# Ledger of designs, part 12: peptides against a protein of PDB entry 6CSU

Target 1, 51 residues: chain A of PDB entry 6CSU
Amino acid sequence: GALEELRGQYIKAVKKIKCDMLRYIQESKERAAEMVKAEVLRERQETARKM

## One batch from the design tools (peptide; aimed at target 1 E5)

Design b2_p14_7_s4 (made by RFdiffusion4, then SolubleMPNN; from b2_p14_7, 4 letters changed)
Fold by OpenDDE base, seed 3:
Structure b2_p14_7_s4 (fold): chain B 51 residues (1-51), chain C 51 residues (1-51), chain A 14 residues (1-14)
Amino acid sequence: as target 1 above (51 residues)
Amino acid sequence: as target 1 above (51 residues)
Amino acid sequence: EERLEELEREEKEL
């Protein structure tokens, strides 16, 4: 009935929000990983200059 | 140095936010599942009364 | 980057 349809719409909306949030988290994680990678590269360059 | 420490603090903060968001998503998913479960139980009760 | 890998596993489980 109409109430079941409303619940279905709610669940569909929640699933969409979940997907959007997971994508945001993934992108945020990738940015953090790139920051770490850049730091490692700088450290390696420093080490190479000291040798 | 100080700049590397700042980057480290940023990454730590991002990881915390990620964990909090994942927990929120998980809890939201559980709430949605409970709503579906409640509907299934009501439907079963209706069916039982009709028999 | 073990913590990032852990977070990726948790993300895939949801």
Scores: peptide ipSAE 0.130, ipTM 0.612, DockQ to the pose 0.011
OpenDDE base, seeds 1, 2, 4, 5: peptide ipSAE 0.106, 0.126, 0.104, 0.120; ipTM 0.590, 0.610, 0.591, 0.605

Design b2_p14_8 (made by RFdiffusion4)
Pose (drawn by RFdiffusion4):
Structure b2_p14_8 (pose): chain A 51 residues (1-51), chain B 51 residues (1-51), chain P 14 residues (1-14)
Amino acid sequence: as target 1 above (51 residues)
Amino acid sequence: as target 1 above (51 residues)
Amino acid sequence: EKEELEEEKEELEE
């Protein structure tokens, strides 16, 4: 039983680390995508200069 | 004994998973920091325009 | 002990 318990604790610890990294990554990609939108909007300053 | 050793192994194994996530995160900071230099270099194109 | 092991098996399967 101690073997199953220790195995269970290990699996739980890693599955939490995976859940944290999955959210961290999704968040990171969204932030990176937000950086793409915020800069296409900076071209408005460029296209206004061209106008 | 066997149970304490097995414990040490699971602990060591998860800490390895933490090391991998750490090297990844450090790489994340470096890449975002590299992006700062990349944006400063595109400003160079616009300062040559202003001259 | 058998019951504790079965509990641990159920928790592990979850």

Design b2_p14_8_s1 (made by RFdiffusion4, then SolubleMPNN; from b2_p14_8, 9 letters changed)
Fold by OpenDDE base, seed 3:
Structure b2_p14_8_s1 (fold): chain B 51 residues (1-51), chain C 51 residues (1-51), chain A 14 residues (1-14)
Amino acid sequence: as target 1 above (51 residues)
Amino acid sequence: as target 1 above (51 residues)
Amino acid sequence: DEKRREELLKKLEE
């Protein structure tokens, strides 16, 4: 009936949200890694200038 | 050293992102539940009008 | 070091 359908819609929506957020977490990790890589490069350059 | 510190920053950043996203997932689930609740109420009202 | 960490975190915020 209608209540079962709405319950089904809720469950599907929650599952979709979970999947989307897990993907976002993965992408955010990748962005963080790239930012750290850039920082490492800057630190190496700074060190080189001070040598 | 500097590399260890940067690695530490990466790990801390990733952990923060993960926690924030898990919270977002929880809040999104709550919002979805409220939306379904509202829809159920509307359906009941519609049914009542047709009775 | 903490300041640099905070700057990194800020850049990661939505």
Scores: peptide ipSAE 0.157, ipTM 0.600, DockQ to the pose 0.031
OpenDDE base, seeds 1, 2, 4, 5: peptide ipSAE 0.149, 0.138, 0.138, 0.136; ipTM 0.590, 0.585, 0.585, 0.576

Design b2_p14_8_s2 (made by RFdiffusion4, then SolubleMPNN; from b2_p14_8, 6 letters changed)
Fold by OpenDDE base, seed 5:
Structure b2_p14_8_s2 (fold): chain B 51 residues (1-51), chain C 51 residues (1-51), chain A 14 residues (1-14)
Amino acid sequence: as target 1 above (51 residues)
Amino acid sequence: as target 1 above (51 residues)
Amino acid sequence: SAERLEELKKELAE
C-alpha cells in the first residue's frame, strides 16, 4: 500500500546517502595517506641532500 | 618528529570527519522514521473518518 | 565537503 511504498522509498534514500558518505570517508582516508606519503618522500630527499 | 606530527594531524582530521558523517547518517535515519510515523498517523485518522 | 553534504540533504528531501 501507500504506506509501504513510502517506507520503501525513504529506506532506499537513506541507504544511498549512507553509501555516498562511506565513499567520501574512504576517499578522505586515501587523500590523507597520500599526503603523508608525499611528506615521507620529501624528508627522504632532504636527508639525501644532507648526505 | 615532523612526519609523525603530520600523520597524527591527518588521522585526527579524518576521524573527526567520520564522526560527523556517522552522526548525519543517524539523524537522516531518524528523520525518515519520523516521516513514516507521521504518515501512519495520518492514515489512521483517515480510516477513523471513514468509519 | 560541506557542499557534498548539502547535495546529499537535497537528495533525501526529494
Scores: peptide ipSAE 0.086, ipTM 0.596, DockQ to the pose 0.018
OpenDDE base, seeds 1, 2, 3, 4: peptide ipSAE 0.083, 0.076, 0.082, 0.079; ipTM 0.592, 0.586, 0.587, 0.578

Design b2_p14_8_s4 (made by RFdiffusion4, then SolubleMPNN; from b2_p14_8, 8 letters changed)
Fold by OpenDDE base, seed 1:
Structure b2_p14_8_s4 (fold): chain B 51 residues (1-51), chain C 51 residues (1-51), chain A 14 residues (1-14)
Amino acid sequence: as target 1 above (51 residues)
Amino acid sequence: as target 1 above (51 residues)
Amino acid sequence: DEERLEELRKKLAE
C-alpha cells in the first residue's frame, strides 16, 4: 500500500545519500593523500638542497 | 612551516567532515529502522482488527 | 616531520 511505498522511497533516498557521502569521503581521502605526498616531496627537495 | 600547517588544517577539516557524514549516515539508518518498526506495528494492528 | 607525513599519507590512502 501507500505506507509501504513511502517507506520504500525513504529507504531508497537514504541509500542514495549514503552512497554519495561515501564517494565524497573516498575522494576527499585521495585528495588529502596527494596533498601530503606533494608536501613530502617538497620537504625532501629542501633537505637535499641543504646538503 | 606555514604551508605544512595549512595542509594539516585541511586534513583535519576533511576528517571532521568525514566523521560528521558517517554520524549522519548512522542516524539516518536508525531513523529508517524506527520508521519500519512503526509501520510494522501499525500493519499488525490493522491485521488484528480484521480478525 | 617527513616520517610523520609519510605515515599520514599511508593512512589516508587506505
Scores: peptide ipSAE 0.152, ipTM 0.596, DockQ to the pose 0.054
OpenDDE base, seeds 2, 3, 4, 5: peptide ipSAE 0.123, 0.123, 0.133, 0.128; ipTM 0.583, 0.506, 0.586, 0.583

## One batch from the design tools (peptide; aimed at target 1 G1, target 1 (a further copy) L3 E4)

Design b2_p15_1_s1 (made by RFdiffusion4, then SolubleMPNN; its pose is not in this set)
Fold by OpenDDE base, seed 2:
Order: sequence, then C-alpha cells, then structure tokens
Structure b2_p15_1_s1 (fold): chain B 51 residues (1-51), chain C 51 residues (1-51), chain A 15 residues (1-15)
Amino acid sequence: as target 1 above (51 residues)
Amino acid sequence: as target 1 above (51 residues)
Amino acid sequence: DERREEEERINELAA
C-alpha cells in the first residue's frame, strides 16, 4: 500500500545519500592527501632555490 | 495520519543529512587548508636542516 | 525531484 511504498522510498533515499556522503568523504581524504604531497614536493624545490 | 507523519520524518531526515554533509565539506576544506599550511612550514624547516 | 536537486547542489559544493 501507500504506506509501504512511502517507507520504501524513504529508506532508498536515505541509503543513497549515505552512500554519496561516504564516497565524498573518502574522495575528499584522498584529494587532501595528494594535495599535501604535491605541496610538500613543490615547497622542497622552492626552498632549495631560495637557499 | 501515518502518511503525513512518515513524509515529515523523511523530509526531516533528508534535511539533517544535507546539513551534516555541508558542514563536513566545509570543515574538511578548512582542515585540508590548515594541513597544507602546516606541512609547508614543516617542510621548509626540514629541508633547511638537510641542506 | 527535490532529492535530486539537493544531491546536485551538494555535488557542486563538494567539487
């Protein structure tokens, strides 16, 4: 019935949002790590040039 | 009735997840920026010591 | 529709 359908839609929507959020968190952590690594390498070069 | 209550609960849950996600995104960006700044400073010092 | 629109807005902010 309508109640069961609405419940199903609710659960589906919440699960979708949860998965999207978890994916974003993971990707954000990966991007942040790569950004730090890249910046460290760049800074080593720049520091050396300025010495 | 039960349908209206379930609809209300659905909307409330989605809004809560949205707000939590937006807050996480903003905080993650801020933490990433601070991490880069801290790492750059640390790397400058370490590079200088190794020269 | 509202859910999709919200997910799109979140994705734009997360990009």
Scores: peptide ipSAE 0.172, ipTM 0.502, DockQ to the pose 0.026
OpenDDE base, seeds 1, 3, 4, 5: peptide ipSAE 0.153, 0.156, 0.160, 0.135; ipTM 0.600, 0.573, 0.593, 0.524; seed 4 fails the geometry check

Design b2_p15_1_s2 (made by RFdiffusion4, then SolubleMPNN; its pose is not in this set)
Fold by OpenDDE base, seed 4:
Structure b2_p15_1_s2 (fold): chain B 51 residues (1-51), chain C 51 residues (1-51), chain A 15 residues (1-15)
Amino acid sequence: as target 1 above (51 residues)
Amino acid sequence: as target 1 above (51 residues)
Amino acid sequence: EEARRREEEINRKAA
């Protein structure tokens, strides 16, 4: 019935949001890791150039 | 060195945030599912009482 | 090793 359909749609929407958030978190983690890695490398290179 | 330690701490913090968010999402999903389930049951009971 | 274990736990929870 209509109520079961609405429930199903709601649960489906929540699952989609979960997937979207997990993807966002994963991508954000990867970007943050790469940013920090790049910064460390730049700092090392700067130190090396000043030695 | 200090930069590697900072990087490690940052990545560790991001991982912790990821875990916290995943837990929140899971708990939110469970709560939402239970809320919808309860609502559907109430509506069915209301219909049954009016029949 | 601990980092690997944590990642595996995260992946399991994300499934």
Scores: peptide ipSAE 0.241, ipTM 0.606, DockQ to the pose 0.026
OpenDDE base, seeds 1, 2, 3, 5: peptide ipSAE 0.241, 0.227, 0.219, 0.194; ipTM 0.610, 0.608, 0.620, 0.554

Design b2_p15_1_s3 (made by RFdiffusion4, then SolubleMPNN; its pose is not in this set)
Fold by OpenDDE base, seed 2:
Structure b2_p15_1_s3 (fold): chain B 51 residues (1-51), chain C 51 residues (1-51), chain A 15 residues (1-15)
Amino acid sequence: as target 1 above (51 residues)
Amino acid sequence: as target 1 above (51 residues)
Amino acid sequence: DEEKEREEELNEEAE
């Protein structure tokens, strides 16, 4: 019935939001790792120039 | 040093985002539950009027 | 590891 359909729609929406958030967390971690990697590379290049 | 400090800042930012997302998921589930509850109550009232 | 625990909580809720 209409009530079960509505409940199903809300549960589906929550599941979608959860999946989107997990993806966003993973992407945020990857971006943070890339920024750190870039900084390490810049520091190594700076050290190399001082040698 | 500056590199370790930057890494620490990025990790801290990611942790904050993760916590904010967990809270948002919980709040979204609660809102969905409240909407379902309200619909159930309306349906019961509608049934009662037909009795 | 608090970060790992929070990720596990998210995954558990997604199941």
Scores: peptide ipSAE 0.208, ipTM 0.649, DockQ to the pose 0.025
OpenDDE base, seeds 1, 3, 4, 5: peptide ipSAE 0.195, 0.201, 0.204, 0.178; ipTM 0.627, 0.629, 0.651, 0.641; seed 3 fails the geometry check

Design b2_p15_1_s4 (made by RFdiffusion4, then SolubleMPNN; its pose is not in this set)
Fold by OpenDDE base, seed 2:
Structure b2_p15_1_s4 (fold): chain B 51 residues (1-51), chain C 51 residues (1-51), chain A 15 residues (1-15)
Amino acid sequence: as target 1 above (51 residues)
Amino acid sequence: as target 1 above (51 residues)
Amino acid sequence: EEAEERERRIDEEAR
């Protein structure tokens, strides 16, 4: 019935939101990690120039 | 040093993103649940009118 | 390893 269909639609919508947000979090962490790695490389290069 | 500060900023940013997204997901689920409850009430009222 | 464990906990809390 209409109630069951509506319930199904809302469950589906919530699941989609959850998946999208988890993906966003993961991608944000990956981007942040890459920035940190780039900084580490710069620090190593600076140290090498000082030696 | 600069590396440790950047690492700290990264961790803080990821924690904030996590908390914001979890809050958003929870609020979205609560809103969806309230809409479903409202529909259940309407269905009950319709049934009562048919009795 | 500790970073991976922290990431897993984030995913579990969102379930």
Scores: peptide ipSAE 0.258, ipTM 0.632, DockQ to the pose 0.025
OpenDDE base, seeds 1, 3, 4, 5: peptide ipSAE 0.246, 0.227, 0.232, 0.241; ipTM 0.628, 0.618, 0.628, 0.628

Design b2_p15_2 (made by RFdiffusion4)
Pose (drawn by RFdiffusion4):
Structure b2_p15_2 (pose): chain A 51 residues (1-51), chain B 51 residues (1-51), chain P 15 residues (1-15)
Amino acid sequence: as target 1 above (51 residues)
Amino acid sequence: as target 1 above (51 residues)
Amino acid sequence: SEYALELAEKALEKA
């Protein structure tokens, strides 16, 4: 039983780490995508200069 | 004994997972920082324009 | 060591 418990605790700890990394990554990608939008908007300053 | 050792192993294993995540996070900072230099370099194109 | 003894006790109770 101790073996199952220790095994269970290990699995739980790593499954939490995975959950944290999955959220951190998804968030990171959204932030990176947000950086893409915010800069296409900065071209408006360029295209206005061209106008 | 056997249980304490098994515990030490699971602890050591998850700490290795933490090391992998840490190296990844450090890489994340470096990449974002590299982006700062890259954006400063594109400003160079625009300052040559202003001259 | 204390935690291993607690685990042994829990395993004996379950058995």

Design b2_p15_2_s1 (made by RFdiffusion4, then SolubleMPNN; from b2_p15_2, 7 letters changed)
Fold by OpenDDE base, seed 1:
Structure b2_p15_2_s1 (fold): chain B 51 residues (1-51), chain C 51 residues (1-51), chain A 15 residues (1-15)
Amino acid sequence: as target 1 above (51 residues)
Amino acid sequence: as target 1 above (51 residues)
Amino acid sequence: SAEAKELLEKEKEKK
């Protein structure tokens, strides 16, 4: 019935929100890791050139 | 000397980058958590109004 | 990189 549908929609919405946030966090971590990697490489290269 | 200074600056820069990235990730997680909290509350309220 | 991996591991440990 209508009440069961509403409950189902609520639960589905909450689950979707959770998944979206988890994905965002994961993607943010991946981007941060790649930024660190790139920066470390640049810093090493800069150091080498200044030797 | 100049070489020691350069090494020190390199290490300092890398440490700063690491700290900045960690902070960014942490803040992102906190924001995500707050977004989820707020959305869940809104969803509950919306559900209640539709009853 | 090792530093990037270390960063990721530290974030996992905070959970």
Scores: peptide ipSAE 0.093, ipTM 0.508, DockQ to the pose 0.025
OpenDDE base, seeds 2, 3, 4, 5: peptide ipSAE 0.058, 0.089, 0.084, 0.075; ipTM 0.414, 0.518, 0.488, 0.507

Design b2_p15_2_s2 (made by RFdiffusion4, then SolubleMPNN; from b2_p15_2, 8 letters changed)
Fold by OpenDDE base, seed 4:
Structure b2_p15_2_s2 (fold): chain B 51 residues (1-51), chain C 51 residues (1-51), chain A 15 residues (1-15)
Amino acid sequence: as target 1 above (51 residues)
Amino acid sequence: as target 1 above (51 residues)
Amino acid sequence: SEEAEELLRRSEEKE
């Protein structure tokens, strides 16, 4: 009935939000890791240029 | 140094994002539960009025 | 989200 349908809709919405947020967190971690990696590479290159 | 500081800043930012997103998920679950609860109560009241 | 489903179930049971 209408109640079960509504319950299903809210559960589905919450599931979607959870998945989207967890994906965003994962992507943010990956981006942060890449930025750190790039910075390390730049620092090493700078050190090499100062040799 | 600058590299360690940058690394620290990115890690801190990611931690904050994670915490904010998990809090948002938790609050969304609570709101969804309350909405479903309210709907069930309304449906029961409607049934009672039809008696 | 199993946790979300459980929270919804619990809210319904408390009515």
Scores: peptide ipSAE 0.163, ipTM 0.599, DockQ to the pose 0.019
OpenDDE base, seeds 1, 2, 3, 5: peptide ipSAE 0.187, 0.109, 0.159, 0.139; ipTM 0.618, 0.585, 0.601, 0.532; seed 1 fails the geometry check

Design b2_p15_2_s3 (made by RFdiffusion4, then SolubleMPNN; from b2_p15_2, 9 letters changed)
Fold by OpenDDE base, seed 3:
Structure b2_p15_2_s3 (fold): chain B 51 residues (1-51), chain C 51 residues (1-51), chain A 15 residues (1-15)
Amino acid sequence: as target 1 above (51 residues)
Amino acid sequence: as target 1 above (51 residues)
Amino acid sequence: SAEAKELLERSRERE
């Protein structure tokens, strides 16, 4: 019936939101990791120059 | 230095966003679970009446 | 720096 269909649509919408948010979290983590990687590389370069 | 501090602040911000979004996802799942639970209970009641 | 990178990787593995 109409109520069951509405509940089904709500659950479907929640699943989509979950997927979108998990993707956003993953992309944010990847950006943070790239920033850390760049920092490590710079530190290694500086250390090498000081030797 | 200023750049290292900025990177640290970015990582901290990402961690906070992650926690907030995971909480939102969990709460959304709980709401969906409650809707399913209510549906199951109604179906059981209807089945019992038909017996 | 290296610790932060490791923490990020461990967080990805737990998802």
Scores: peptide ipSAE 0.199, ipTM 0.618, DockQ to the pose 0.012
OpenDDE base, seeds 1, 2, 4, 5: peptide ipSAE 0.157, 0.197, 0.181, 0.197; ipTM 0.488, 0.626, 0.609, 0.622

Design b2_p15_2_s4 (made by RFdiffusion4, then SolubleMPNN; from b2_p15_2, 11 letters changed)
Fold by OpenDDE base, seed 1:
Structure b2_p15_2_s4 (fold): chain B 51 residues (1-51), chain C 51 residues (1-51), chain A 15 residues (1-15)
Amino acid sequence: as target 1 above (51 residues)
Amino acid sequence: as target 1 above (51 residues)
Amino acid sequence: GAEAKELLERSKLRE
């Protein structure tokens, strides 16, 4: 009935949001890690040039 | 120096990620709310037709 | 509709 359908829609929506969030978080962490890695490399190079 | 620059880059990246996440969450919630709203309306109409 | 929206907003979905 209407009540069950509403509940179903709510649960579905929540699950989707959760999954999307987790994926986004993971991807963001990966991107951030790569950015930091790249920065470290650049900084090492810059430091080396100043020696 | 290199250490400070790295720290700065990290902080900047983290802040950006946080902001993006919050925006994504908010938008996702809004979309979900609208979906539920629409479903409620449809269910009411369907129920009414079955009366 | 309002109740359904409120329930969704109360969901413990956080970053």
Scores: peptide ipSAE 0.197, ipTM 0.624, DockQ to the pose 0.019
OpenDDE base, seeds 2, 3, 4, 5: peptide ipSAE 0.167, 0.167, 0.166, 0.144; ipTM 0.610, 0.619, 0.610, 0.524; seed 4 fails the geometry check

Design b2_p15_3 (made by RFdiffusion4)
Pose (drawn by RFdiffusion4):
Structure b2_p15_3 (pose): chain A 51 residues (1-51), chain B 51 residues (1-51), chain P 15 residues (1-15)
Amino acid sequence: as target 1 above (51 residues)
Amino acid sequence: as target 1 above (51 residues)
Amino acid sequence: IEELFSTPEELEELV
């Protein structure tokens, strides 16, 4: 039973790490995508200069 | 004994997972930091325009 | 991470 418990604890620890990294990555990509939008908007300053 | 050793192994294994996630995160900071230099370099194109 | 795992004494109760 100790073997099953220790196995269970290890699995739980790594499954939590995966859940954390999954969220951190999804958050990171969204922040990167937000950087893309905020800069296409900076072109408005450029296209206004061209106007 | 066997249980304490098995414990040490699971601990060491998860710490390895942590090392992998750490190296990744450090790479994340470097990449974002590289982006700062990249954006400063595009400003160079615009300052040549202002001259 | 070491606190996420049962102590040897806690694991010996399940043996």

Design b2_p15_3_s1 (made by RFdiffusion4, then SolubleMPNN; from b2_p15_3, 7 letters changed)
Fold by OpenDDE base, seed 3:
Order: structure tokens, then sequence, then C-alpha cells
Structure b2_p15_3_s1 (fold): chain B 51 residues (1-51), chain C 51 residues (1-51), chain A 15 residues (1-15)
């Protein structure tokens, strides 16, 4: 009935939100890793310049 | 150094986002639960009306 | 009932 359908929709929505959250976290980590990589390169260049 | 600071800022930001996401999910679940409750009440009223 | 999670744009504002 309508109650079962609504319950099903609720569960489906929560599962989707969970998946979206995990994907966003993963993508955020990837972006941050790239930022760190860029900073490492800059620092290495700075060090080399001072040598 | 600058690298450690950047890493620290990243971790801090990610943790905040994670917390906000979890709160959002919790609030979403609460809203969904309230919708289910409302539907149950409507269905009970409908059933009572047809009796 | 929530249909989807926040958009990437909205989530990025949390930083």
Amino acid sequence: as target 1 above (51 residues)
Amino acid sequence: as target 1 above (51 residues)
Amino acid sequence: IEDEFLSVEELEKLE
C-alpha cells in the first residue's frame, strides 16, 4: 500500500544520499591530493633556488 | 612548513564537510520519517471515513 | 522524502 511505497522511497533516498556523500568525499580527496602535489613542487623549486 | 599547513587546512575542511554531510543526512531522515508519519495518519483517517 | 544529496556546488560551500 501507500505506506509501504513511502517507506520504500525513504530507504531509497537515504541510500542515494549515502552514495553521493561517499563520492563527494572521494572527489574532494582527489582534489586535495592534487593541491598538495602542487605545493610540494613549489617547495622543491623554492629549495632548489636557495641552494 | 607550508606543506604541513596546507595539509592541515585540507584535513580540517574535509572533516567539517563530513560532519555537515552527516548532519544533513540525519535531518533528511527525520524529515522523511515525519512524512511517513503524516501519511500513516492520512491513511488511518481515510480508513476510518470508509468504515 | 529527499530525492538527492546536495549538489557538489552546495557541498563545496561547506569548506
Scores: peptide ipSAE 0.145, ipTM 0.609, DockQ to the pose 0.016
OpenDDE base, seeds 1, 2, 4, 5: peptide ipSAE 0.114, 0.138, 0.135, 0.120; ipTM 0.470, 0.601, 0.604, 0.598

Design b2_p15_3_s2 (made by RFdiffusion4, then SolubleMPNN; from b2_p15_3, 8 letters changed)
Fold by OpenDDE base, seed 4:
Structure b2_p15_3_s2 (fold): chain B 51 residues (1-51), chain C 51 residues (1-51), chain A 15 residues (1-15)
Amino acid sequence: as target 1 above (51 residues)
Amino acid sequence: as target 1 above (51 residues)
Amino acid sequence: IEDEFLSVEELKKLE
């Protein structure tokens, strides 16, 4: 009935939001980590150039 | 230095995103739960009207 | 450095 359908829609929507946000956070973490790694590389290369 | 500042900025950004998303999910859950409760009320009132 | 980023454990527990 309508109640069960609404409950199902709620659960489905929350699951979708959760998955989308987990994916976004994971991708954001990966991008941030790569940016930090790139900066570390640049800093080390700068140090090397100053040798 | 620039590296530590960048690291700090990225960690701060990820923390903010996580907090914002957790808050959004919580608020979404609350809204959805209230919608379900309202539907249950309507269904029960409908049943009562049919008595 | 990657391990220094926040865990998503709290988010994983939400439904």
Scores: peptide ipSAE 0.136, ipTM 0.617, DockQ to the pose 0.032
OpenDDE base, seeds 1, 2, 3, 5: peptide ipSAE 0.109, 0.108, 0.119, 0.126; ipTM 0.593, 0.591, 0.623, 0.610; seed 1 fails the geometry check

Design b2_p15_3_s3 (made by RFdiffusion4, then SolubleMPNN; from b2_p15_3, 6 letters changed)
Fold by OpenDDE base, seed 3:
Structure b2_p15_3_s3 (fold): chain B 51 residues (1-51), chain C 51 residues (1-51), chain A 15 residues (1-15)
Amino acid sequence: as target 1 above (51 residues)
Amino acid sequence: as target 1 above (51 residues)
Amino acid sequence: IEEEFLSKEELEKLE
């Protein structure tokens, strides 16, 4: 019936949102880590140049 | 320096994302609860009419 | 740098 169909649609939508959010978080963490690594490398190079 | 500034910006961005996602989840749950409540009420009314 | 993100558990509370 309508209630069962609504429940099914809700669960499907929630699962999609969950997957999208987990992917977003993972990709954001990876990008942030790469930016930090790149900045650390630049700082080390700058420090070495000033030595 | 640049590294400390980047760290500060990163932490600030992460805090904002967390707050935004928590708010989204809470609002989504509230809307879903109201939709379920409304559907249950309609189903009860339909059942009562068929009695 | 390890930062605080939403945990999998927090997202699962939506279901």
Scores: peptide ipSAE 0.106, ipTM 0.620, DockQ to the pose 0.016
OpenDDE base, seeds 1, 2, 4, 5: peptide ipSAE 0.103, 0.093, 0.119, 0.101; ipTM 0.622, 0.603, 0.615, 0.625; seed 4 fails the geometry check

Design b2_p15_3_s4 (made by RFdiffusion4, then SolubleMPNN; from b2_p15_3, 7 letters changed)
Fold by OpenDDE base, seed 4:
Structure b2_p15_3_s4 (fold): chain B 51 residues (1-51), chain C 51 residues (1-51), chain A 15 residues (1-15)
Amino acid sequence: as target 1 above (51 residues)
Amino acid sequence: as target 1 above (51 residues)
Amino acid sequence: IEEEFLSVEELKKLE
C-alpha cells in the first residue's frame, strides 16, 4: 500500500545517500593520498637539489 | 616538517568530512523515520474517519 | 610512504 511504498522510498533514498557518501569518501581518500605522494616526491627532489 | 604538516592537514580534512557525512546521514535517517511515523499516523486517522 | 586514512566502517554500518 501507499504506506509501505512511502517507507520503501525513504529507505531507498537513505541508501542512495549512503552509497554516494561512501563513494565520495573513497574518492576523497584517493585524492588525498595522491596529493601526499606528490608532496613526498617534491620533498625528495628538493632534498636532492640541495645536495 | 611541511610534508608531515600537509599529511596531517589532509587526514584532518578527511576526518572532518567523515564526521559531517555521518552526522548528515544520521539526521537524514531521523527525518525519514519521523516522516514515516507521521504517515502512519495519517493513515490510521484516515482509516478512523472512514469507519 | 603509505598513508593511513580513517576507516569508513562506521559509515557502512549505517542503514
Scores: peptide ipSAE 0.130, ipTM 0.609, DockQ to the pose 0.065
OpenDDE base, seeds 1, 2, 3, 5: peptide ipSAE 0.126, 0.118, 0.119, 0.119; ipTM 0.610, 0.601, 0.613, 0.603; seed 1 fails the geometry check

Design b2_p15_4 (made by RFdiffusion4)
Pose (drawn by RFdiffusion4):
Structure b2_p15_4 (pose): chain A 51 residues (1-51), chain B 51 residues (1-51), chain P 15 residues (1-15)
Amino acid sequence: as target 1 above (51 residues)
Amino acid sequence: as target 1 above (51 residues)
Amino acid sequence: EEAEEAAEEAEEIAE
């Protein structure tokens, strides 16, 4: 049983690391996408200058 | 004995996973930092305009 | 002592 327990603890630890990285990544992509929107909006200053 | 060693292995294995996630995160900082230089360089295009 | 510890580990594994 100790072998199963230790195996179980290892699996749990890694599965949590995966869950944390999955959320961190999704959040990182959203922040990067938000950077794309915020800058297309900065072009408004450019297109206004062109006007 | 065998159980303590097995424990050490699982610990060492997860720590390796942590090293991989760390190198990745450090790369994330460097990329975002590289983006700062890239944006400063586009400002160069606009300062040549203002001259 | 080493033998007793090994025996305890063997019991834990069996369980």

Design b2_p15_4_s1 (made by RFdiffusion4, then SolubleMPNN; from b2_p15_4, 9 letters changed)
Fold by OpenDDE base, seed 5:
Structure b2_p15_4_s1 (fold): chain B 51 residues (1-51), chain C 51 residues (1-51), chain A 15 residues (1-15)
Amino acid sequence: as target 1 above (51 residues)
Amino acid sequence: as target 1 above (51 residues)
Amino acid sequence: EEEERREKEEELIRK
């Protein structure tokens, strides 16, 4: 009935949100890791120039 | 020193990710709620037409 | 840490 359909739609929406969130978190972590890596490389270059 | 700065940058990046994630989750929940609300309204209209 | 993140995620979805 209508209530069961509504429940189904709610569950579907929540599942989609969960998947999208996990993807967003993963992408954000990867971006942060790349930023840190770039900073480390810059620091190494600066240190090497001073040696 | 360089290690302390790197640690600071890492912590800052993680904090930003956390904040962005929470915002994304909240916005996604709001969008899902609005979709469900719209579906309920459509169902009510269809039911009313059949009465 | 990743498990704690998943638990927090589930809690946020329930609210």
Scores: peptide ipSAE 0.219, ipTM 0.605, DockQ to the pose 0.023
OpenDDE base, seeds 1, 2, 3, 4: peptide ipSAE 0.185, 0.192, 0.169, 0.110; ipTM 0.618, 0.529, 0.589, 0.575

